# Ledger of designs, part 49: peptides against a protein of PDB entry 6RO1

Target 1, 216 residues: chain A of PDB entry 6RO1
Amino acid sequence: LGKEIEEYIHKPKYCLPFLQPGRLVKVKNEGDDFGWGVVVNFSKKSNVKPNSGELDPLYVVEVLLRCSKESLKNSATEAAKPAKPDEKGEMQVVPVLVHLLSAISSVRLYIPKDLRPVDNRQSVLKSIQEVQKRFPDGIPLLDPIDDMGIQDQGLKKVIQKVEAFEHRMYSHPLHNDPNLETVYTLCEKKAQIAIDIKSAKRELKKARTVLQMDEL

## One batch from the design tools (peptide; aimed at target 1 Q20 V107 R108)

Design b2_p24_8_s1 (made by RFdiffusion4, then SolubleMPNN; from b2_p24_8, 11 letters changed)
Fold by OpenDDE base, seed 4:
Structure b2_p24_8_s1 (fold): chain B 216 residues (1-216), chain A 24 residues (1-24)
Amino acid sequence: as target 1 above (216 residues)
Amino acid sequence: SELEEEEERRREVEERVEELLKEL
């Protein structure tokens, strides 16, 4: 369920209007969870698909993220890595593909105009930590329907099921309902299936593009 | 064809999503 919502939210069609400077966003890249960062800007890059010559627009968002100091030493050639749980880390502006945004907050922060000084970047970490203290149950998310205006019927069906499930969870005072694990497992399976559908649709699109080139 | 296999895999994944959607 959560990951299915993510698949809609990270689509440029839906998220780009909300990627204003100061917007809180979560960034996850494979196993690397950066947690909450702050949008600095975004850019559209023309990418030529290697197999079709078609222009596939890549959207890159610059996000101020808490990175490990070890990754910063190698930053000339390696992707930034998240700070370890025990590490203070350092705030860095990281170029992130828009599809790596796992969440978008309703919260916007004031950011320094100049993020070149380390102290200015670290001041933003203090601001994120202050927001996290104000929201102990988690930083508030943009509503994908009400805030983001996503009209997709698949998403509406997912949300209706989440709400119906949450209503069932809150109506059972025993947080030990074995149905919770079952639903978390179903949510994970469904999220995996949604990833698999997205992969399959990408491969299908690639295969179609190759066939269209062989027909020309 | 590689396309037909991918369309089949897509259908299987879509059906599995529909099944999981019925279990909710």
Scores: peptide ipSAE 0.035, ipTM 0.649, DockQ to the pose 0.014
OpenDDE base, seeds 1, 2, 3, 5: peptide ipSAE 0.020, 0.021, 0.033, 0.009; ipTM 0.589, 0.573, 0.597, 0.367; seed 1 fails the geometry check

Design b2_p24_8_s2 (made by RFdiffusion4, then SolubleMPNN; from b2_p24_8, 10 letters changed)
Fold by OpenDDE base, seed 1:
Structure b2_p24_8_s2 (fold): chain B 216 residues (1-216), chain A 24 residues (1-24)
Amino acid sequence: as target 1 above (216 residues)
Amino acid sequence: EEEKKRKEELEEIEKREEELLEKL
């Protein structure tokens, strides 16, 4: 359910108007969760589809993210990696494809105009941590209907299912069970399994196409 | 051989999804 909402909000059609400098966003790339970062800017790049020659516009957002110190040393050849939970990390401006935005916050921060100095980048991490302290239940999200104006009937049905599940969860006698953290971890694992199934099904389809070409 | 291995990996992932659904 939360992932089905993500599949709408990360579309350039919906999210681009909200990618203003200082906007809080979550970034996920495969197994790498960067957590909350801050939008610096965005750009439109021309891309040519390799099979059709059609121009497909790529949208890249520069996001100030907490990166591991190891990824900084290899930044010329390796993709940025998120800081480990116990690592301080360093704030870096990372170019991110817009479809890798997993959440968009209603919160917008003031950011330094010059992010070249390390101290200016690390000051933004302090501001993110202050927002996280103000919102112990999580940083507030943009509402996809009320804030983002998404009119898609598929999304409305997903939200109605989320609300019905939340209402069932709150009405369940287990809502006083200290295992709420276990239910969240199970929902995250279910969500990861659904990605892995969708990936494995895509790879299986590719492998079948190759085998059918070798039998011809 | 590779297709068979990928099919087994898919079945293991699907089984893990069912086990997770039974725990909810």
Scores: peptide ipSAE 0.021, ipTM 0.526, DockQ to the pose 0.012
OpenDDE base, seeds 2, 3, 4, 5: peptide ipSAE 0.019, 0.017, 0.020, 0.020; ipTM 0.543, 0.405, 0.530, 0.542; seed 3 fails the geometry check

Design b2_p24_8_s3 (made by RFdiffusion4, then SolubleMPNN; from b2_p24_8, 13 letters changed)
Fold by OpenDDE base, seed 4:
Structure b2_p24_8_s3 (fold): chain B 216 residues (1-216), chain A 24 residues (1-24)
Amino acid sequence: as target 1 above (216 residues)
Amino acid sequence: EKEKEEEERRKEVEKRVEELLKKL
């Protein structure tokens, strides 16, 4: 269910209004989980799709993320890597595609105006760690419906089922572990299905666009 | 032909979503 919610919240039409400076966000890129970072700014890049000439706007958010020290050495040519559990890491401003945001917090932090000094960037890590200490069960999320205004009926049905399931789980604590794993698995399958539906709809749109070009 | 196949694939995926939704 979390991953299905992610498929909605990372859409620019929903998340962009909430990407203000100081907003806490989670960033995941493929296998790389950066955890919680802080939004610095965002930009819209014009991208022309090489095969269709269609302008597909790319949204890039600059996020202050805890990166490995090795990422400093390779920063000219390689993507930043998350800090390992055993390393302090270094906070760096990383350009992130908006679809790589896995979560958006209700929390906003104060950020230094100048993030060029390392100490200013590391001060933000201390602030993130302080927020994490205040929220041991996890940093509070924006509500996709109430806070983000997402009107999608698919999402509403998902959330209603999460709530009904969570209610059943909290009522039956002895069944939490096997039921959690089953629901996480169902949620992953459904998230994959949502990706597949989105892919199929894009392919159908492309097929229709090609047919319309052949009919003209 | 390809659009019909992709529409059938979409319908199959939508059906799998509905089946998963019934299990939740």
Scores: peptide ipSAE 0.030, ipTM 0.662, DockQ to the pose 0.013
OpenDDE base, seeds 1, 2, 3, 5: peptide ipSAE 0.028, 0.020, 0.030, 0.024; ipTM 0.649, 0.454, 0.626, 0.582; seed 2 fails the geometry check

Design b2_p24_8_s4 (made by RFdiffusion4, then SolubleMPNN; from b2_p24_8, 12 letters changed)
Fold by OpenDDE base, seed 3:
Structure b2_p24_8_s4 (fold): chain B 216 residues (1-216), chain A 24 residues (1-24)
Amino acid sequence: as target 1 above (216 residues)
Amino acid sequence: SKKEEEEKKLKEVEEREKKLLEEL
């Protein structure tokens, strides 16, 4: 269920108004979990494919993330990697595609104006750690309905089911409600369908690009 | 055409999403 909420909040339509400097965000790219970072800025990049004439706006957010020092040595050619558990790491400004934001916090931090000095970047890590100490149960999230204003009926249904599930799980710890497995199975099927939609949209875009190249 | 097949696949996936959202 939490993953289904992520599929709504990471959409540029919903999250862009909340990507102000100092906003806490969580970044995940496939197997790479960077954890909590801080928004520095965002930019709209127009990916003009020279042959398609379609401006598909890519949104890139610059996020200050805790990166592995090993990945920073190769930063000219390699993507930044998250710091290992036992590694101190280094805070680095990383360009992140907006759809890789797994969470958005209600919390905003003050950030130094100049992030070129390592000490200024590392001071932000200290600020994140102080917020984490204040919230042992986790950094507070933006409410997708009340804070983010998401009016999607699919999201409202998901939230109502999360609440009903949580209420059932806490009120009846011994009820193997067979509806629990059905809700999880439906959530997994929905997650798979969302992957399949993303795949079908990519294939449709490729097919259109090929057809436009064959018509030229 | 290849485009019509991909548009058909997209519609089928969107209909499955809609049905699953109704069952949810």
Scores: peptide ipSAE 0.027, ipTM 0.600, DockQ to the pose 0.013
OpenDDE base, seeds 1, 2, 4, 5: peptide ipSAE 0.023, 0.027, 0.021, 0.026; ipTM 0.516, 0.585, 0.571, 0.590; seed 1 fails the geometry check

## One batch from the design tools (peptide; aimed at target 1 P17 F18 Q20 V107)

Design b2_p25_1 (made by RFdiffusion4)
Pose (drawn by RFdiffusion4):
Structure b2_p25_1 (pose): chain A 194 residues (1-46, 58-67, 79-216), chain P 25 residues (1-25)
Amino acid sequence: LGKEIEEYIHKPKYCLPFLQPGRLVKVKNEGDDFGWGVVVNFSKKSLYVVEVLLRCAAKPAKPDEKGEMQVVPVLVHLLSAISSVRLYIPKDLRPVDNRQSVLKSIQEVQKRFPDGIPLLDPIDDMGIQDQGLKKVIQKVEAFEHRMYSHPLHNDPNLETVYTLCEKKAQIAIDIKSAKRELKKARTVLQMDEL
Amino acid sequence: VPHEFELLTKEEAEKLREEFEKEEE
């Protein structure tokens, strides 16, 4: 569901109007993410590209690392979420100190909103009148309710058990696909003719 | 640089959509 919502937000017809300088954006590509960042401007490429400050062809910052902000161009279809907040940015972003200042500014924004950095309502704000997105948002609130209700959500060992579950779940996916091709390979193809 | 920001309102979001449509025309 989360990825499905991103796809609607990826549509440039819907998200480009809200990519004003200083807008907070979360970006993820093929798995790894850079946390949150701020946009500077955007233009076409070659698809659209926006230059965004992120924590870090570079890779994202690790959890233990304090991080160093760097501006990088990214494709628009790599934005996972867009916020209602537009934090102020310096005019000349060339200096390192200003880049750290922005990192500190967002640290203060995250504090002013411990419930989470507010996101744009894709319908009330972004204008996605598509009916499919309605049913998606409904399933999200329902499944989030199911998640926080699960006795394991609060358990500190949840991440330890969740990983063993994820491993055991992937091994099972292999068995399924492997058996699928086996049932096919083992099949005699010309028996219906006969 | 001040550590300030602004929140987007629904009225401002509507104006932005209209401006974008005009630019595309």

Design b2_p25_1_s1 (made by RFdiffusion4, then SolubleMPNN; from b2_p25_1, 10 letters changed)
Fold by OpenDDE base, seed 4:
Structure b2_p25_1_s1 (fold): chain B 216 residues (1-216), chain A 25 residues (1-25)
Amino acid sequence: as target 1 above (216 residues)
Amino acid sequence: MPNTYTLLTKEEAEKLLEEYKKKLE
């Protein structure tokens, strides 16, 4: 069920509006699980399908990810690899195809303006770890229905199935935490609120148009 | 606008950065 939800979330038409700098996201590429990283920026790249000649835009998000140090050495020729569990690793800005995002958090972080220095990048890891400490049951996810405003009936059915088992809108340990509301309240008091949750939900539901996607 | 909460403010992030730098010294 989680995988089914993921198939919706990582679609550009749903996730692009939430890929602002500082947004926490999970990145997974086949056997490589990078865990939580931070969005730096995203770009739309024009791509032409070889056989059809049709435009197939590729959406690439630059994500600050914890990578193995070996990946840094081979970064020019090889794809980045996640840090091993016993390795400290190094935070690197990695271009990632949007469909490789396995989760999107409701949390955004302030990131240093200059990410060229390794210390600045590593500080972001500390920030991620701090967030993880604040959310021992897991970093909070955007709700695909309430937060992301996905109206797809197929997803709604999936969510309903999840709710039938977990009695929550979205399958995540934190969402099942009876203290979730308290946690959010505490976070709101200590954090900068960029957009009111209620307002954001309403605006997102109304503002989503094909035109917006074309402008991205 | 999308729902966005910043758990770590600029100030908090900067503080964390400074603390991290100090640990590296």
Scores: peptide ipSAE 0.104, ipTM 0.691, DockQ to the pose 0.086
OpenDDE base, seeds 1, 2, 3, 5: peptide ipSAE 0.034, 0.063, 0.017, 0.038; ipTM 0.480, 0.634, 0.364, 0.537; seed 3 fails the geometry check

Design b2_p25_1_s2 (made by RFdiffusion4, then SolubleMPNN; from b2_p25_1, 12 letters changed)
Fold by OpenDDE base, seed 2:
Order: structure tokens, then sequence, then C-alpha cells
Structure b2_p25_1_s2 (fold): chain B 216 residues (1-216), chain A 25 residues (1-25)
């Protein structure tokens, strides 16, 4: 059921409005689980399918992820790999396709403006760890229906099934207040943590409005 | 073209960016 939900969340039409800098996202590529990282930027790339000539846009998200030091040595030519559990690793900005996002959090971090220094990147890791510490039951997820506005009936059915098993994965009290905005400042870590449901909803509304205008 | 389930290398990302820029010019 979790995988079924992921299939909706990682679709650009649903997730793009929520990929603001600082958004916590979970990145997984097959057997490589990077865990939680932070969105730095995203870009839309026009891709032309060689056989059809049709435009198939690719969405690349730059995500700050904890990577193995070994993978970073060859980061130019080799894909980054997640740090081992017993490894310190290093936070690195990794370009990933949007389809690799397995989860999107309601939490955003105000990250350092300059992520070139390793210390600034590592400070973000400390911030992520602080968030995880504050949420022992798991980092809060955006509600796919209430927060992300996904109207797909298939997803609704999946959610209903999950609810039937008393899995209140998205029934956090925080989701009951559409105006909830809580900000925590991590001064020492040069990052600010925000549970930002309100702004996410605003971005969704704006995105929908733009789409509607384009359809007219 | 990278797979939809691929983590891009820096070189791949740069290449994509360059190709995109060329198409916009």
Amino acid sequence: as target 1 above (216 residues)
Amino acid sequence: IPSKYTILTKEEAKKLLEEYKKKLE
C-alpha cells in the first residue's frame, strides 16, 4: 500500500508545487535508500523522445543527500550512493529524477544560502537529525489528498484501505489545521525548521490556477 | 537519456542542462 501511494506522490503533476527549496523529501533508487534529504532546487528539462518526437519533460530535483565518501570521489562519472549506516558520509547535492522521490514531508528547512562549503551542507544533516528527533514516530508527511490535493479515485481507495487497517499515517493532528504553520529556529545549525502546510497549499492553488489559465 | 529511475551524475545533469539551453536558443 505504501508503494501504491508513492506511485502517485512522485508524479510531477502532484509533487512539483511542493518541491520548494528546503522541503524534506525521501529519496530511494531501487536498493539505494538515501533516506531523508532536502530539496535545493528543481528544473524542468524538455526531452524529445527519439522515436516519436514527442516532448516528454524530465524533472530533475537537486536534493541534498547523505552520500558515501567513496561515491563522492567519482561523483562526476558515477551516481552517488547512500552512506552506510555506520559511515558518517557527506551531504552532497545530488540531481535525481522526480520519480525517485518516495515521500514528501510537510517540513521545510531554511537552509544556508551557500551550500558549497561542506560545513554548511553538514549543518543541514544536523537539522534533519533534529527533525527526526522531534518526530520519533517519523517525519510528518504531506497528506496526499488534503495537502497535495490529489483527486485520483485510485488513491482515495488506497487511503481508505489503509484507514481500514487503523493506519492513521496521514491523520496527524497537524493536518487538521489547514492554517498550521510552525517554525523552529536552529540558530547553531544555520537552519530553520518549518512545518509548512499553509504555504504548500498556497503553492498548489497557484499551480492549479496557472494550469487552468494555460488550458483556456 | 537517463532512466526515469536514475540518479544522475553531475556530468549527466550538466549535459541535460546544456541540451536544454541549446533548445531554448
Scores: peptide ipSAE 0.138, ipTM 0.655, DockQ to the pose 0.025
OpenDDE base, seeds 1, 3, 4, 5: peptide ipSAE 0.020, 0.052, 0.027, 0.021; ipTM 0.341, 0.566, 0.556, 0.474; seeds 1, 3 fail the geometry check

Design b2_p25_1_s3 (made by RFdiffusion4, then SolubleMPNN; from b2_p25_1, 11 letters changed)
Fold by OpenDDE base, seed 5:
Structure b2_p25_1_s3 (fold): chain B 216 residues (1-216), chain A 25 residues (1-25)
Amino acid sequence: as target 1 above (216 residues)
Amino acid sequence: MPNKYTLLTKEEAKKLLEEYKKKQE
């Protein structure tokens, strides 16, 4: 049931409006689970399907993820691997295809403007851990129906089944946040509903990537 | 196009960004 929900959430038509910098997201790549990371930026590449000539755009999201230190040695030529459970790991900006997003949180974090220094990246890990402490039942998820505005009847049926078993899956608890410097918002429910794909496209055109900063 | 990997290398990501910039110019 969880996997069925993921098949809806990771579709660009649904998730792009919510991929603002600082948004908490989960990333999974086959057997590799990176857990919670933070969106830095996203980009769109126009692509044409070779056999059909149909437009098939590729969406790439840069996500700050906790990676194995060993996997980062060859990060230029090899894909990053998630940190082991017993490993501290290192936060790294990893470009991922949008369909690898397994979950999107209602929480957004303030992130350092410059993520090139290791200390700045590691500070974001501390912020994620603080959020996790504030939400012992799990980091709150965007509601696919109420927050993301997905109208698909198939999804509604899946959600109804899941809620029958997991009552608090899409709860949005509001907690007092003494650390306003690290947490942008715990719930963007009202403001986020006004964001559409057109707005996301405009933001994409203006967005600078962390990778561009490395080229400077 | 780097459609081969779900996770992109730094080199692949740079290439994608360059291509995107060229289309916007």
Scores: peptide ipSAE 0.298, ipTM 0.730, DockQ to the pose 0.020
OpenDDE base, seeds 1, 2, 3, 4: peptide ipSAE 0.277, 0.335, 0.203, 0.027; ipTM 0.744, 0.799, 0.661, 0.475; seeds 2, 4 fail the geometry check

Design b2_p25_1_s4 (made by RFdiffusion4, then SolubleMPNN; from b2_p25_1, 11 letters changed)
Fold by OpenDDE base, seed 3:
Structure b2_p25_1_s4 (fold): chain B 216 residues (1-216), chain A 25 residues (1-25)
Amino acid sequence: as target 1 above (216 residues)
Amino acid sequence: MPNKYTLLTKEEAKKLLEEYKKKLE
């Protein structure tokens, strides 16, 4: 169900208005999960299809991502790879096709104007980490309906199914089946995380969504 | 039709964007 929602939010039709500098986004490319990064810039280009004259838009977003040391060395000629769990990595500006965005946060950060110095890029990582500390259950996401204004009936149905599933999980505790309790517990944890994120998002909406973090 | 290579190098991205720009001119 989460994946189904993702299929909507990463469409340029819906997400482009929210790709402002400083916006927190997640980037995933196949098996490579970069985690949370920050939008630096957005570029819209169009191509004329050969022999058709029809314009096909191409959207590239530059995202500051935590990359491996190898990516640092080969950044000019090789595609970036996410930092390994056992390494610090380095924040780098990576051009990403928009459909690789797996999540978009309601949070925007103030970022340094000059990201050429390594220290300035790394300071953004510290800011991301600070945000993560404030939201232990996960960084708040843009609501596809309320925030992004997606009116697609298919998405609404997906959301309704998710809500119904969550509701059934909590309203009909299968108390008598030990096997169901295990599944229920796992599902409860996931559902609770979702609830906590939603709650956190609501609180964030009441406060300033643009966060200024100490640059170190 | 997801292109196999959706993550671009800086150089590839620049080249691609320039090509698209030229086609629009």
Scores: peptide ipSAE 0.078, ipTM 0.619, DockQ to the pose 0.027
OpenDDE base, seeds 1, 2, 4, 5: peptide ipSAE 0.070, 0.025, 0.048, 0.024; ipTM 0.585, 0.538, 0.550, 0.557

Design b2_p25_2 (made by RFdiffusion4)
Pose (drawn by RFdiffusion4):
Structure b2_p25_2 (pose): chain A 194 residues (1-46, 58-67, 79-216), chain P 25 residues (1-25)
Amino acid sequence: LGKEIEEYIHKPKYCLPFLQPGRLVKVKNEGDDFGWGVVVNFSKKSLYVVEVLLRCAAKPAKPDEKGEMQVVPVLVHLLSAISSVRLYIPKDLRPVDNRQSVLKSIQEVQKRFPDGIPLLDPIDDMGIQDQGLKKVIQKVEAFEHRMYSHPLHNDPNLETVYTLCEKKAQIAIDIKSAKRELKKARTVLQMDEL
Amino acid sequence: EEEEIEERIEKLNEESEKAVGDIKP
């Protein structure tokens, strides 16, 4: 569901109007993410590209690392979430100290909103009048309710058990696909003709 | 439609200034 919502938000017809300088954006590509960042401007490429400060062809910052902000151009279809907040940015972003200042400014924003950095309502704000998105948002609130209700959500060992579950789940996916092709390969093809 | 988008952006900017407008580099 989460990835489905992102696809609606990826549509440039809907998200480009809200990519003003200083807008907070979360970006993820093929798995790894850079946390949150701030946009500077955007333009066409070759698809659209926006230059965003992120924590880090570079890779994202690790959890233990304090991080160093760097501006990088990214494709618009790599934005996972867009916030209602537009934090102020310096005019000349070339200095390192200013880049750290922005990192500190967002650390303060995250504090002013411990419930999470507010996101744009894709309907009330972004204008996605598509009916499919309605049923998606409904399933999200319902499954989030199921998640926090699960006895395991609070358990500190949840991440330890969740990984063993993820591994065991992937092995099972292989067995399914492997059996699928086996049932096909093992099949005699011309028996219906006969 | 363009005007509605502009009004929505203005309202969001006003809310953002009230919430975090004092945070400056």

Design b2_p25_2_s1 (made by RFdiffusion4, then SolubleMPNN; from b2_p25_2, 12 letters changed)
Fold by OpenDDE base, seed 2:
Structure b2_p25_2_s1 (fold): chain B 216 residues (1-216), chain A 25 residues (1-25)
Amino acid sequence: as target 1 above (216 residues)
Amino acid sequence: DEEKRKKILEELEKESEKKVGDIKL
């Protein structure tokens, strides 16, 4: 289910309108989970191989990600690696293929105009961490239908299956399955996140007001 | 200047309220 939704949202035709500077996105690459980062910009990379007329345009998004310090030392030859959980790491602008976006948040942060200074990049990490504290149940996602406008019937069927599963879980309060409680807590958290997206859009409006009031 | 801060905030609110779909590709 979650992976099936991911296969829709990472498609350029759906996600590109939402890849504005400051958009929170989750990045995963071949087992490397960078977690939540912030979109800086995106570009169309036309791989013009001169002899194959059908290279679909690759889109690259520059994402500010928490990287290991080792990635910085080897930056000439190695792909950026995520910071270890216990590692401080450093925020780096990493070029990411759009299909490596595993999630897109409804949250958009303000980012410094100049991300060359380390302090400016690290300030964005503080902002991400503050958002994570405000959303202990997880950073709110864009709704693929209501926010992203995805009209795909396959996705609608996936969502309907999720909703029908959620509704069945809500209607059966006595299923003492610990996995069901975890999913129920995720679904209650998602419904509460929908209500709290309204309150937290108000509080993030207030808190962006406060964070920008402290930076101005 | 409090008024400039308020205007920047209102503009940023208005930009955040711009439905994310109006970016012409």
Scores: peptide ipSAE 0.024, ipTM 0.430, DockQ to the pose 0.050
OpenDDE base, seeds 1, 3, 4, 5: peptide ipSAE 0.009, 0.010, 0.015, 0.021; ipTM 0.353, 0.324, 0.397, 0.431; seed 5 fails the geometry check

Design b2_p25_2_s2 (made by RFdiffusion4, then SolubleMPNN; from b2_p25_2, 11 letters changed)
Fold by OpenDDE base, seed 4:
Structure b2_p25_2_s2 (fold): chain B 216 residues (1-216), chain A 25 residues (1-25)
Amino acid sequence: as target 1 above (216 residues)
Amino acid sequence: MEEEIKKKLEELLKKSEKEVGDIKL
């Protein structure tokens, strides 16, 4: 369910209007969870599908993310890595494909006009941490129907199932329904399967890109 | 390599469809 919602939210046709500067977004790249970052800007890149000659537009969002200092030393050749749990990290502007957005918040932050100074980037981390302190149960999400205006009947059916499930979950005392553990476990398994699907699709795309580079 | 990734992807898609089916109860 939460991942079926993610599959709608990360579609450019739905999320692009909400990718304004200062928007809080959650970024996940394969196994790398960056957590919450802040949108700086987005761009459309024209790409040509190598097999069809069709224009496949890539949407890239620049996001301020908390990165590992180790990854910054290698930043000329390697993709940025998330800060380790025990690491302070450093805020960096990272180009992220729009389909890597796992959540979009209703919250927008003020960001400095110049993000070249380290202190300006680190001030945004302080602002994210302040928002996280204000929302101990988690940063509020955009509603995909009410805020994002998604009219997809598939999404409406998913939300109705979530609401019906949440209603069942809240109507049962949290201590006595063995179905809660089964559904958390099922949601976690669905969550893991959709990570594994996304990873396998990327590996397939990488393998095809390598094959296309070896055929050139 | 590509075929093995395709097969793994098909198995994962089939698992995802089955688990979407089981939430229909």
Scores: peptide ipSAE 0.035, ipTM 0.608, DockQ to the pose 0.014
OpenDDE base, seeds 1, 2, 3, 5: peptide ipSAE 0.033, 0.032, 0.032, 0.035; ipTM 0.623, 0.578, 0.601, 0.611; seed 1 fails the geometry check

Design b2_p25_2_s3 (made by RFdiffusion4, then SolubleMPNN; from b2_p25_2, 8 letters changed)
Fold by OpenDDE base, seed 4:
Formats: structure tokens, C-alpha cells, sequence
Structure b2_p25_2_s3 (fold): chain B 216 residues (1-216), chain A 25 residues (1-25)
């Protein structure tokens, strides 16, 4: 469900109007969660698909992200890595493909005009941390319907399923159970095991398909 | 879709001044 909403909001036709300087965005690249960063600038890069000659426009947003100091040493050849939970990190302007935006906030910060000085970049981290203190339940998201104006019926059906799931979760008899944390941890473990079983079954099916092709 | 994206890009500067739904901090 949350991932299905992400598949709508990261589409350029929906998110580009909201990628103004100072917009809070969450960036995730595969296993690398950068958390919350700030939009600095946006650019369209004209790209040509090497195999078709078709114009494949790449949408790149420059996002000020908290990066590990280790990734900065190799920055000429390696992708930026998120700061570890135990490190301060350093705020860097990172070019991000628009489809790597996992969330867009209703919050828009004032950013320094010059982000070349380290102190100016680190001031933005202080501003993000101040926003996080003001929103202890999490940084508020743009509403995909009311704020972003997305009219897609597929998204409306996803939202209705989320709301119906949340209503069932909050109305659950265990919501006031003093053992709730233990029950949640067990439910998360059960969900992970179900994912792992589904992965292993997919790999087994692939392996069987390869064996059947080698026998033909 | 591409023409609509182009129109969005051309209007991005004008829309950057709009405060609809924005919490400015």
C-alpha cells in the first residue's frame, strides 16, 4: 500500500510542481535510506536511449542530504551513501533521480542562497532537526489528492484500502494492550518470514524453469 | 504526458511562489 502510493507521487507529471527549493523530501535508493533532505534545484536532462535513439528525459532533483564522511572521500567515482545512525555526517547536494523520492512533505524550508560553505549546508540540517522536533509523529506529507491534485482512480482505490486498513488497526482490541510492543514485534517477524518464504518460492520456481529449459 | 511535463517545467518558477498546501518554516 505505501509503496503503491509512492509509485504515483514520484511520477514527474504529479511531483514536479512541488519540487521547489526548500521542499522537504525523503530519498531512498534501494537499501540506502537517506531520510529527509531538502530540494535545492531541479533539472531536466535530455537523454537518448542508446538502443532506440528515442528521447528519454531524465528528471534530476538536487537534494541536500545527510551523507557519510566515508562516501565523501570517494565522491569522484562512488555514489553518495547515507550517514550512519551513530555519525553526524555531512550535508551534501546530491543529484537524485525523481523516482527515488519516497515521500514529499508539505513542509518547505528557507534555505541559504549559497550552499558552498559547509556551515550553510549544516544549518539546513539544524532546520530539518527543528522540524522533526515540531512533528514528533513524523514530518507531515503532502496529500496526494488534496495537495497534489492527483485524479487517478487507481490511487483513490489505494488510499481507500489504506484508510480501511488503518481503521481496522486502530480499532483492534490489542490497541490498548500493555503487551502491544511484544505483539507488534511478533507480527513484524511473522510478516518478514512470509516475505522470505515468498522469495524462496520464486527462486525455486526460477531454478525449476531453468532445469526444464536445459532438458529440452 | 511529455507535453504536460514540459508545461509543468515552464510554470515551475511561477508555481514556486504559490503557498497552496505549503507549511513554510
Amino acid sequence: as target 1 above (216 residues)
Amino acid sequence: DEEKIKEILEKLDEESEKKVGDIKL
Scores: peptide ipSAE 0.051, ipTM 0.589, DockQ to the pose 0.117
OpenDDE base, seeds 1, 2, 3, 5: peptide ipSAE 0.046, 0.012, 0.014, 0.013; ipTM 0.601, 0.299, 0.324, 0.320

